Peptides against a protein of PDB entry 5H65. Designs and how they scored, part 216

Target 1, 294 residues: chain A of PDB entry 5H65
Amino acid sequence: QYLERTPLCAILKQKAPQQYRIRAKLRSYKPRRLFQSVKLHCPKCHLLQEVPHEGDLDIIFQDGATKTPDVKLQNTSLYDSKIWTTKNQKGRKVAVHFVKNNGILPLSNECLLLIEGGTLSEICKLSNKFNSVIPVRSGHEDLELLDLSAPFLIQGTIHHYGCKQCSSLRSIQNLNSLVDKTSWIPSSVAEALGIVPLQYVFVMTFTLDDGTGVLEAYLMDSDKFFQIPASEVLMDDDLQKSVDMIMDMFCPPGIKIDAYPWLECFIKSYNVTNGTDNQICYQIFDTTVAEDVI

## One batch from the design tools (peptide; made by RFdiffusion4, then SolubleMPNN)

Design b2_p26_7_s3 (from b2_p26_7, 10 letters changed)
Fold by OpenDDE base, seed 5:
Structure b2_p26_7_s3 (fold): chain B 294 residues (1-294), chain A 26 residues (1-26)
Amino acid sequence: as target 1 above (294 residues)
Amino acid sequence: SPVNRPLPEVELSDEELAQITKQLLS
C-alpha cells in the first residue's frame, strides 16, 4: 500500500515491525568489494552460502575425474554415451552422455550433456557450446549428480547451485519425468533431481542518512535494486562495472555527503533477539534504484 | 592428449561437437 515519506529520526523512535518509505543519502556501504556482496541464498532454509571459487570447483571436478565411468550405465533409453580416454599416465576416461528427447538426439544447441569425469576446464568448454551441462558420476544403479558443492546445472556462464541441507538427490533417470527434454529449465531440472535451487543475491549493509538521523539497512536482493541479476554479475565484467558505477554514483569518492544524490527506498523494521539483547533492525525491500538530483 | 574411441557415425557431428572433441581434455 501507499506509504508516506518518513524521516529517519521518526523511524528510529518507533517499534517494530513497520514499513517505511524513506528518502536518504547513502553515506556508506559494506562490503566494499562486489564479489564479497554476492551470496547464494536458500529460499527454504534461508541459509546464506558463499559462491564457490574456481579453485574450489577445480578440486571437486578433479576428484570426480579420478573415477572411471561404469560401462553398465552407458547408453540407456535416456541418453547416448561417448567415451574419451586420455593418453596420460593415468589413462583418465571421460564420458559424455547426450540426453535424448523421445529417443532422439536433439540439436546440439538444445541438448543436455551429462559429463562424467570431466575437469572444470572441460566442463566449461562443453557449456559454452551446448545448451546445458550436468556434472555427474556413476552410482550403483544409475548416474547421479556429482556434488552439490558444484553446480548441478551449467548453462553458458551461469552456474546453478542447490542447497545441501534442503535437497534430497534423486538419480539421473528421474529426468525422464520431464516431458520437454530440449529446453532444460533449471527449476524443472532441479525438481526432477530433488534439488532445492539456491538464489544468487546481493547482500549489503547501507548506512543511510537523511540529515535527521542515521540508520543501517540490510539489503538482500537478487535483481530488483540494481536491475542487474546477481546470478550473472560475477561472470560479466560489464555488469560488474555497472554495479560499481551505481554505487559510485550514490557514494562518490572524494565528495562531501551534502552533494550526494538522494535515494528513495522502502525499508522494513524487524525485531532481533540475541539472548537478552533486543534490537530493531532494518531491511530494504521492493526497491529499485531511484534518485533525486539536487 | 585425449583419444576418441572408435564409434559409428554419431548423430551430433556438427561443428560445435567437432570443436569440442578437438579441444576437449586439453
Scores: peptide ipSAE 0.030, ipTM 0.547, DockQ to the pose 0.014; fails the geometry check
Fold by OpenDDE base, seed 2:
Structure b2_p26_7_s3 (fold): chain B 294 residues (1-294), chain A 26 residues (1-26)
Amino acid sequence: as target 1 above (294 residues)
Amino acid sequence: SPVNRPLPEVELSDEELAQITKQLLS
């Protein structure tokens, strides 16, 4: 829907909810560090959470590695199982389950691995060679997802997470519901396992100034604003640099706001209850930085 | 992203990981 440009001073006087098109300068933004702006968002319950640190994952997988794979759960119609014993004093057991497609093992670039007892390092190494990896544990009657605090699916450098609040986990055998067991689409895997997948999002607060007024608006966006996926930016130095360049362009350090470029964007107002007070907040939506800027 | 120092753990050797990789191809 087409919207006429509205000055910020007029917007600040109006009740919510409404949608606006604005032209303003980015006076400032928070947080300043890119890593701090990347969050995981649940599209269902709308909770925001931090992307787990490598150290957090190490702890989770270390704990998982203390568990011995259940022999009774090996070699089903869904997967072929192999167990390795580490050549160390403890003799740690690591089980890798190769998911079959109609009883046949697919090629490595199409194969899903289920891993029990693997460390983060081992899992990452395997994810570089195979299409998909799911960290699992031995349940009572079936393999189960290891921990929703860790990725439920790893594809290359992409870690897919699920919402603890909204997910109702189902056992691994539910992957049988997938007709195609070669193209492991994250959403399909999530659905089969009862997972509500989290979305990587950029979360920032923009302070906008058009000369008539100042307004704070939130940016919560996955890939439209920067034309860079939030899901990939943390693992790609070039993408990180691109985001930094964009932010420096709109909010250049060391110069006055008069020299800042104009930013055109859509914002929506909405009501938020803060105790007994009704507060109006603003969010940027359907706004994209020009591709030639990157 | 920040790189954290991994916890000291006993891991599969490169040879063992290679065997896992070859298992699918065999």
Scores: peptide ipSAE 0.031, ipTM 0.594, DockQ to the pose 0.014
Fold by OpenDDE base, seed 3:
Structure b2_p26_7_s3 (fold): chain B 294 residues (1-294), chain A 26 residues (1-26)
Amino acid sequence: as target 1 above (294 residues)
Amino acid sequence: SPVNRPLPEVELSDEELAQITKQLLS
């Protein structure tokens, strides 16, 4: 519903929780680096966690590569399997399982690969050729997801992550419950495997100033504020540049705040208690960037 | 959590990855 615009000075005097519409200038924001502002958020337990770095994934997949694929789990009704052995002294075995749709192998652009023993580099190369890739390991009775610290699903350059706390992982054969084994919708894959998907979010603290007062507002948003998906921005240079340009527009370097554009947004207040200390905090919600140039 | 270990010496070659692709397309 409609909210009238409220000056910050009035908001700062009011009890929480409340919702407001404001018009203010973005005096400053943190973190300044885009990669530091992208996090993973669980919609159930609300845990915020860092997006794993390439080095983190390298370690996870290297650890997985020390395990040998179980031959008894190869070539089921769900997938056809192929094994490769590296040429080095270790002779690392890599298993790729091609998921079938009703017993038929789909085209590459519709095919899900399950990979055992693959490195990050190898997985990335495969994800460029096939619809989706799931890193897996051999369990006792079935293939299982490798590690929720790594993506449970990779589609192109998009890494889908799951919540370790909220997920109750099921074995790979549960993909049989999916009627459509060609589109590989991430939410459907997650549901089949008992995964609670994490959401990519922009997490920033905005210092807002409308001339009557100053307050800090917390931004946690997936795709509405910038009209750019947080899930794609880290892997797309153009999207990164776009976000940087937007932030530079609201906080232009080298000029005074008097010349900054106005930002219109919704904020909600809420109480935070630390021991005996009570603090009112603010969060931006349901907001797409809108400016009023001077 | 995984243990920090050295990366594998050799990964699948482009030719080997091509074979993986051919497995599906055959």
Scores: peptide ipSAE 0.047, ipTM 0.618, DockQ to the pose 0.014
Fold by OpenDDE base, seed 1:
Structure b2_p26_7_s3 (fold): chain B 294 residues (1-294), chain A 26 residues (1-26)
Amino acid sequence: as target 1 above (294 residues)
Amino acid sequence: SPVNRPLPEVELSDEELAQITKQLLS
């Protein structure tokens, strides 16, 4: 586990795969904008996806909101349903299904809402009042998840997404399999609905320089490096500022690299073959920014 | 933030949202 510090010039001459401990300065990094560095990663197929933009979600929910809830699917043993009609010329129907725990409605802070229709704004407001919100639609025989391009579960400001490639969606009645219908653990909800949950990750490229050499190292991390969850950063201005401050500390703008602080980290080398091109790449692993930096 | 954005006319009003909330209050 312990690795002796190795200069970059030596690392650049060695074959992969290997693990190293290095001390280097962060000459530069990309992408520079935080929102560009946050991605969704599937733990099974390993595909990286963009976090859907607000505009993308608006389109999905607007489309869903044009659909009329099926009255046959309302008020089951699993949930109580109520319908609202908007006070406009369109008369949009919005169905809210309150999931019951053993036939009894929980308190709002423990209650899961299934929302059929509803705009992004409406859903977000409801997510502030109730434990969880799942956007749904009327299927043939049961309520179903609206769209995997949208969150399958919203808890507060946290949007949980599922992998389209690896998920095999099941109807909402499969939530009956959950013994605890108050906590609404995302992984449990995902499992019940046949969803492979995606992981929020920071994806960045660091250009590291220790004075002996320069190499690029890839960072893919959920919450270890910054000690800030990638799942929360996009919805929290303070967390965004913290990440920016950390990056500015290691790579201060308008300052010569000689004045940069030293960054100690672990990197691993690995081989990459792209057609006829063979190259060695590097990835940062098991590295955390010191608490006093945050 | 979408959470704090004013609701357009086509959306549920704050009053309607309050009614939804009251479904769980007894």
Scores: peptide ipSAE 0.040, ipTM 0.589, DockQ to the pose 0.015

Design b2_p26_7_s4 (from b2_p26_7, 10 letters changed)
Fold by OpenDDE base, seed 1:
Structure b2_p26_7_s4 (fold): chain B 294 residues (1-294), chain A 26 residues (1-26)
Amino acid sequence: as target 1 above (294 residues)
Amino acid sequence: SPVNRLLPEVELSDEELAEITKQLLS
């Protein structure tokens, strides 16, 4: 806000790193498909990952479902356990552990389920009824998180993922350290289990044009630019439509760029070395769509 | 008449951005 507006032609001639305020039109953007722009980002190691697809999760949970729950790990002071056997020829064992609060089972809307041997569809059904679901497996001495390639916590339609690189998983009994065993805040659950939670982010490339020059700037944002959480957009059709409408507003199809709206943005330049290639890249930062637009 | 608003806080360092960009380019 303290920066003077700089034309793109001047920016393109300057060394990095620098910060700029610009007024430009969004000539184009990529990826065009919204689901391709949503990634998982580790705030600690900064690794970017794809959001696992349904097929990926199916494989993980199917593998987990082949394991038999350990009877000795059922019914602890932390949770009450129930076992179901499927009626099909496989006779699959499914264990659901209901986490207690001070020895008392909470209401369904406050209850954390630990599911062992469930399929993706079963887990999703349970997550719709209960407050929170954690996929688990039987470890040597305690229940453990099933797999960091799958969500460590599911709340409704929200899948919470952890970083494989930065996490040092701890057994499920570490949930005892949580004073509040009703709200199940994702960050608290993650901390108790030694998980570094990943963040959903929008990752897009904007081609900006102010009439003096054209440059590409990256947008990596969790919930500020669109005022829509990246964590929710994949599971909400209305939010997806909203993002699409916003992008259509910035870059209206079928008309000339002269009719495009002007965008006020902060961009920062930075140096990137990729092998033998040295280049200056740009990122959009500290910019949000106006509230009246949403 | 811009259709967006500017915010005050910078979140990522240049080094962090470079690392992220490398991942995107790979």
Scores: peptide ipSAE 0.068, ipTM 0.613, DockQ to the pose 0.176; fails the geometry check
Fold by OpenDDE base, seed 5:
Order: structure tokens, then sequence, then C-alpha cells
Structure b2_p26_7_s4 (fold): chain B 294 residues (1-294), chain A 26 residues (1-26)
């Protein structure tokens, strides 16, 4: 949809909802730290959640590691199981279940590992070596996902999370519904296990100024604005640098706003009523950083 | 980034991890 450019001063006087094309400078933005801008978003209930930190995951997996794998759940038609006992005084048992495809173990680069009793470090170590890892626990009748507060699927350095509110977990044997047990597409795994996958998103507030007025616009985007996936940025230094460079170009430190670049983007207004407060808010949409800025 | 931390030493030995790898290749 083509929109004529509208000055901010005019936009600020108009009722919502409306869509606008604007040309403005990024006076400032928040949060300033990139890692603080990356959140998890549920496409169903629309809750925003923090990406769990390593410390949080450590606790979850440590707790899981206190549970002993149920020997009755080992070696099914779906997976082959191997148990290790640590040599420490606790004698912790770690179970690794190798998911089979049509009764045959796939190649290591295509294999899904179900890990029971592993620590975060062990799980991460394994995920770096193998295609896919799911942290699990022994349920009453089947293996089950360990905890939705932790990733339901780890592929390389990517942690896939599910929404606690919207998910209705099903046992691991439901992976049988997947015809292809080699690629392990996150969405397919999630569907099989009754998980509503969360989406990594950049969440930022831009203060835009075109000389006629100033408004704050909300940015929530997964991979379009920066042309960088929010799902990968936290684990990739180069991607982090790229985002930082982009933001520094938009809002260069140490210089006056007069020298800032002009940015064209789309914003939409919407009404927000919270109790006695009625406010018009703005969100950036359908906007991609231009190549000359990158 | 606070998420890019060095992982602590794993409790599973390299030999055990190698065994896991071997299981997949068998």
Amino acid sequence: as target 1 above (294 residues)
Amino acid sequence: SPVNRLLPEVELSDEELAEITKQLLS
C-alpha cells in the first residue's frame, strides 16, 4: 500500500487507527543494550517473555538431573537408550535416547537426542555435536519434555522455546507422528509435542523526530527490520555487531541530531485504553533497514 | 553479551561423549 509522507506534527493530531509513511530521524531508542531488546513472543497469546539466561537454565537442568531415569522407558521402537553413570560421589545417571527413523538410527548430523538427567553444559556440549537435542524426563508412562522454561529443542546454538500458557504438552512418543525423523523441523517437533513455539523478536522503542514533532514508535520484529534473525543474534557476535552498527548509524553517539540520517519508515497508530487512561500509540511496521545504511 | 559465556566443564567425559557419537554412527 502506497502512503504519502506525513509530517509527525500532523500525525500527532490525528485519531487512531491509521497508517503512515514518515521521514524522521531517530533521536533515541531504548533499550540501549541489544540483549535487552531480544524477547520471546507468543504468536497466540501475545505475551512477551525474557529469554532465559544460562543461570536460569542451569537451575532447571540441575533439578532435572536429580531424577533417575526410569529403566522401563528405555529402548522403545522410537528410540534406543544408553545410560551413563557419573563417577562422582553422587553417581548421577544420564540417559541419552537416540531417536530412530523407521527403526534405524540416522546419521549423527540428522539424529535427535533425547537427554535425560543432563546438565546444561552437557546438553550444550551434545547439541554442538549433534543435530538436535530435546531435554526430557521420565514420565509415568513415557518420556516427557523436561520443562517449558527450558528449550524444548536445541539445534546447534539455537534454543527453541515454547509458550507455557498456550502449550498442552504431549509425551515423547507423539514424535512418531512425524514422518520425517531426520530433519527435525522445530515447528513440526512443536506440533507433535503440543507446543506453541515462541518467536524471538526485537523489541525496541524509537523516539522519532522530523523537526515538526516527536513521537515514540514501538518496534517488534523478528527478522525483517534488521534483516537479521532475532533468534540468532544473541549467539552470534558478528550479528550483534551488525545490529549495533546499524543503530549507531541511525543514532550516532557523540554528535548532534542535525547530523543524523533521515529514515523513512511506516508507522501505524492504535488506541490503548488502560483504566482511565486513553492513549494513542505507534508501531513501526513493514519497514526494513535500507542497504545503504547497512 | 551475558548469554555468550564459556560453558563449565562437562561432567560427562570426552570418552563418554565419544561413545555417544559412536552409538549414532553404528
Scores: peptide ipSAE 0.037, ipTM 0.607, DockQ to the pose 0.015
Fold by OpenDDE base, seed 4:
Structure b2_p26_7_s4 (fold): chain B 294 residues (1-294), chain A 26 residues (1-26)
Amino acid sequence: as target 1 above (294 residues)
Amino acid sequence: SPVNRLLPEVELSDEELAEITKQLLS
């Protein structure tokens, strides 16, 4: 894993693919806004997509709340069901299904809730109190995941999303295949339901300058570079501030680049063909901000 | 009417959410 430091001017003259260790200053980066840099990435089709906004989720769950839970799908061997009716004239039905482990309800901190007809606010409140929440709807023969445009699993403040392109959804009863119905590992839930989980990633383009040359390298990283999970940053003000502070440290506004700190990182080059033109691009890898800096 | 044109619906009260919690803990 050790590589000798190579100046950017030398790297710019070399063919790809290669790996390098560099020491450079972060002249600039994009996007500037943190919220724009956090994306969802599919490990299968490699599609990058935006993290849904709260308003988008509100609409999805509001639509789901217009559907009445199917009584025939309540109280199976997998889950116990309870129905609540809102205190209004229309009486919105909200079904909560408590997933059992071998016929027994787990402890609250180990319980998976399937919620049907809940609003975003209600779901979030439940996810803060219980281990896991899956928004569902009544299918023809079984409960089904509500919508992959919304989280397939909510654990605390973490929203887990699936790829619409790569997923082939299976009904909720497929959770029976899970031997451990207490931990509810997102990847296991996804596998059982035929979901290809999306990965939260920081996506940024760094313009690096070591005085000998300038190159752009993009960062696509989930939790290593900042030592902050991309999956949590959007829901945590303190984490957001931390990332902002780190970026301000590397690229302080209003200060000349000569005063910028040096960034040591690994970059790999790769070829990109665009029509008749071949371009060499660079990606940052296996790099983390020093712990003492965070 | 489209979902995005619907008025906000009444949500479960804190008391109702508490009841859900109690059911799980019972």
Scores: peptide ipSAE 0.056, ipTM 0.578, DockQ to the pose 0.013
Fold by OpenDDE base, seed 2:
Structure b2_p26_7_s4 (fold): chain B 294 residues (1-294), chain A 26 residues (1-26)
Amino acid sequence: as target 1 above (294 residues)
Amino acid sequence: SPVNRLLPEVELSDEELAEITKQLLS
């Protein structure tokens, strides 16, 4: 829909909620480091979470690796199981369950692996070779997702997370509800397992200045603003460089704001209750970096 | 084994499959 440009000075005087088209310069932004701007967002409860670090995952999988796979849960109609024992003093057992499609094992690139007792390193190796991996544990009557603090699905270098607050986990046998057991779509897997998937988002605060006024606008976007998926940026150096380049173009270091480019974007105002005070906040929406910048 | 069935046997020998499996758990 068409919106006329509104100067920031006028916007700052108006009540919320409203939508605006603006032309302004990016005076500054926070956070300055890209990795600090990537968060996990729940579309249901709207909580923001930090992306777990490698060290966090190491702890979770290390704990899982201390558990012995339950032999009673191996080799079901859903999956074939194989167990390896490490050649160390502990004799750690690792179980890999290969999910079948109508009783037939698919090709490796289409196969979902359920890994039980694996370390982060082993899981990553498997995901690189077989693509789709779910970390699991032995439950009372079925395999279950290991921990929502860890990915519920790893595909290549992409880690898919679920919301602890909104998810009601179901056992692995619920994957039977999927008709196609070769295309492991994250949303389908999440639905089958009762998981509310978290969304990778860029979270930034832009200080915008058009010469008439200054306001802070919140950016929360998954893949539209930069035309780069937030889900992939942490694992791709080239994508990181691209985002950094874009931000440097918007807010060039070492020069005055007078030389900054003019940016056109949409912002919406909304009310936020902070105690007894009503505060008006602003969020960038339906805005994409120009193709010539990408 | 399930691992052997998932990997194309046309492309990988039994020895190669064994090596891959070993590397996965190393």
Scores: peptide ipSAE 0.030, ipTM 0.497, DockQ to the pose 0.014

Design b2_p26_8_s1 (from b2_p26_8, 7 letters changed)
Fold by OpenDDE base, seed 5:
Structure b2_p26_8_s1 (fold): chain B 294 residues (1-294), chain A 26 residues (1-26)
Amino acid sequence: as target 1 above (294 residues)
Amino acid sequence: SAEELEKLLKEAEENSPLTVARYQLS
């Protein structure tokens, strides 16, 4: 709905919940580092999680690589398998399962690889070539997703994560439910495997000042505010620079707030009770960053 | 293609997936 612009001083006096359109300057924001603002959000349980770091993933895949692929699970109607032993001292067993579409192997760019025993580096390299990779392990009767602490699907440079709390994992053979085994849409893969996919989101706190008052507003947004997907920003230097430029534009370092541009946005107020105190909080919503014309 | 890689993997025998991938990406 259309809302008239309301000054912050008036908003600060009103009870929640309400929605407002505001024009304010971004006095400051937290966190200052972009990588700290990107989180994973579950649309079901609404928990926020940190995006796993490379080091964390290394450990998970290293642990997975200690397990020997089960020969009995190789070469099913769903996939063709190749297993080999690495030349390292430990002789690590690695299995790659090529998922077939109607019994036929797709082209590399459309083929889903199931990787068993691969390192993060190996998996990432393969995902760049084959587009879609799922890290798996040998279960009792079927291949299974390796670990929800790691991506359930890697497509190029994008890591798709699932919610541990909300997911009820199903075995790999459930990919048979997918009619089209070439596109490998993350949501479809997630559904087939019983995964509730997590959403990349920007999470920030803005201190807004319109000259009449100051309030803090919470931002949780996946792609609307910056018009940049949170899912891609961590792996793209240009996108990172773009976000940084936007933030620097609205909150330029070394410049007084009087010279800051005006930010138009929508905020909603809501009540929060944390035991002793009732507090009104604010959240930015349905907003694409825009600068007012001077 | 995936089939081509499978063939390559067979030929490479004990080569690591990373090595094979590097070759494919080069």
Scores: peptide ipSAE 0.025, ipTM 0.646, DockQ to the pose 0.013
Fold by OpenDDE base, seed 1:
Structure b2_p26_8_s1 (fold): chain B 294 residues (1-294), chain A 26 residues (1-26)
Amino acid sequence: as target 1 above (294 residues)
Amino acid sequence: SAEELEKLLKEAEENSPLTVARYQLS
């Protein structure tokens, strides 16, 4: 799509909705801390929610660890089970179920582990070794996902979350429907278990200034703007540093705005009603910062 | 695999998570 560059002063006078190409300086942005800008977004209900913190997960897994695995649910055609009794936590029971592929245990790097009673620390270490881990609990007739407030799938350092509102959880035996029980594609796992997967997104507000006017533009983007996946940034120091560098480049601290680089981007205006107040808001779209720096 | 898993579980009991995200610190 081609759009002529429009000065902000002109945009501020126009009715919504419209699309614009602009050239502006990033005067400021919110939130300032990266972890505050990363959210989970549901593609169906469009709810935004916070990424659970370590403390949140600790509570969930601690609760799960108080439950005793049901012996009746161990060793099915889908998985082989082993149970451990911890020495340091008053005999806590931990069950690990190794999902089989056509009745055969795959290699560790291709094996999906179902974990009952594991702590966050244990689960994280296992996910790094075995790649794919699902926290589960013993249900009435089958293993079930532990809690949608926790990841339904952990792959390495990536936590995959599901929407509580849109998901209708199914028991773990529904993983039988997966033809490939080695790659463990998150979307396939989600579908099998009745989960609507959430999407990691950057959510930020940019204050843009082109010398003719100033406006705030909303950014909600998963991987295009920074060319960095929001799903990976929280657990990767290098990616975090990269985002910091980008933001410092556009909005350098201690320097006058006259020296800021120009940012070319697309914004769209839209109407928002807040009670009796009608206002025009702006959102950045179809913009890659690496390509739009002038 | 089972023996290795037991070792990992034991180590997990004694150690904190592998890494803490810099920007997750409050």
Scores: peptide ipSAE 0.028, ipTM 0.626, DockQ to the pose 0.019; fails the geometry check
Fold by OpenDDE base, seed 3:
Structure b2_p26_8_s1 (fold): chain B 294 residues (1-294), chain A 26 residues (1-26)
Amino acid sequence: as target 1 above (294 residues)
Amino acid sequence: SAEELEKLLKEAEENSPLTVARYQLS
């Protein structure tokens, strides 16, 4: 439970695995750009992957928009459907399905939209109005999730992603299993659709120096370290500025390390084997940024 | 409210070249 502070020089001499509390200065970190540090992590298979860029999503939704909504799948007990045809885009068809709660259409802020044939721009516009949106496509017998390379759920500006490796997708009618069809909790939606949700994480490498030694520690954290959710930072300028400010505070440019603030954190050591080579690595855990007064 | 949702949807697509092709409520 409680760990005594250990100097880095002592840690560097010890075998792994172990846990430590340390006090060190952040000599440097990588990557330097915030958007490069935000990744998606699967809690099941532990695969790290990039957050899709706008261009990636454009391609996915553009491809989806080439498919025609199946008329037979419109207007079920689960949802009411409305279909649009574009005028100047080769007559592209867009279907929006309004999910009902016990046969009744809920208020817009509680309504889940299922969208097929929509562009990224259109989907974003709709998500701003209705909050919860799922990109879908017409399957053989039911609507299905469009693509796990795209968000399975968009809520406001937050994109929720699922793991392709670990998910076993179920058709959209499985949303019927949800008792509450108004709140649309991402985990509940994921469970209903057989999705293993990915977690947004900050991924960084810190070079830590306490004057007795230097070590690199790996940071993979969702919301504890910065007290800022990795899931929200990419879409919020203020949050981005906050993270940048924090990093600049601990690692100020143009200033000597002697003037850097002290960072208190927990690190754990672990063994990494690469062929015949065995290396001890370190990871930051259960840490919120804390600064000692210089 | 279906009317409210439709209105909001229409507003959301104001800059989209979408035209109503089919409308049917269950």
Scores: peptide ipSAE 0.025, ipTM 0.619, DockQ to the pose 0.013
Fold by OpenDDE base, seed 2:
Structure b2_p26_8_s1 (fold): chain B 294 residues (1-294), chain A 26 residues (1-26)
Amino acid sequence: as target 1 above (294 residues)
Amino acid sequence: SAEELEKLLKEAEENSPLTVARYQLS
């Protein structure tokens, strides 16, 4: 759909909801630090939550590592199991379950590992070697996902998280429903396990000024605005630098706003009820920063 | 393929903080 450009002064006088095309300067934005803008978003309940820190994951996996793998749950039609006992005073046991495809072990790069009792460091090492790893624990009758506070799937450096509110976890044997057990698509894994996957999003507030008016617009975007996936940016220094460069370009430090470049984008207005008060808010949508601008 | 996976796992283990006292096939 085509939208003509509307000045901010006109937008500020109109009722919501409406969609607009605007041309404005980015006067300021928050948060200023990139890592503070990356959040996890549930597409169903719309809850925003922080990406767990390494320290948070360490605690979860440390607790999991205190549990002994149940021997009754080893070596099923779905997976072959191997167990290590660590050479320490406690003799920690680590179980790795190799998921089979129709009874046959696939190639290493296609094999899903279920890891039980591993530390974060060990899990990361394995994910780098085998690509797909699920942290699990021994349940009463089957292996189960360890904890939704931790990733339900780790692929290389990408951590996939699920929503605690919206997910109804199913046991690991439900992976049998997947016809192809060599291509471990996160959404397919999530569906099989009853997980509502969270989405990595950039969450920022832009103060936009076109000379006729000023308004704040909310940015919640996964990969369109920066043409950089929010899911990858935290683990890639080059991507972080790219985002920083983009923001510095639109909102350069140390110079007057008159010298700022113009930003063309789409915004939508919407009503927010705060008690008895009705407030109009704005959100950026369907907007992409041109690659040649970077 | 199983042997390959085992080899890779062993290599990963050797390069990890995990020090193995016993290795079991169950």
Scores: peptide ipSAE 0.024, ipTM 0.624, DockQ to the pose 0.013

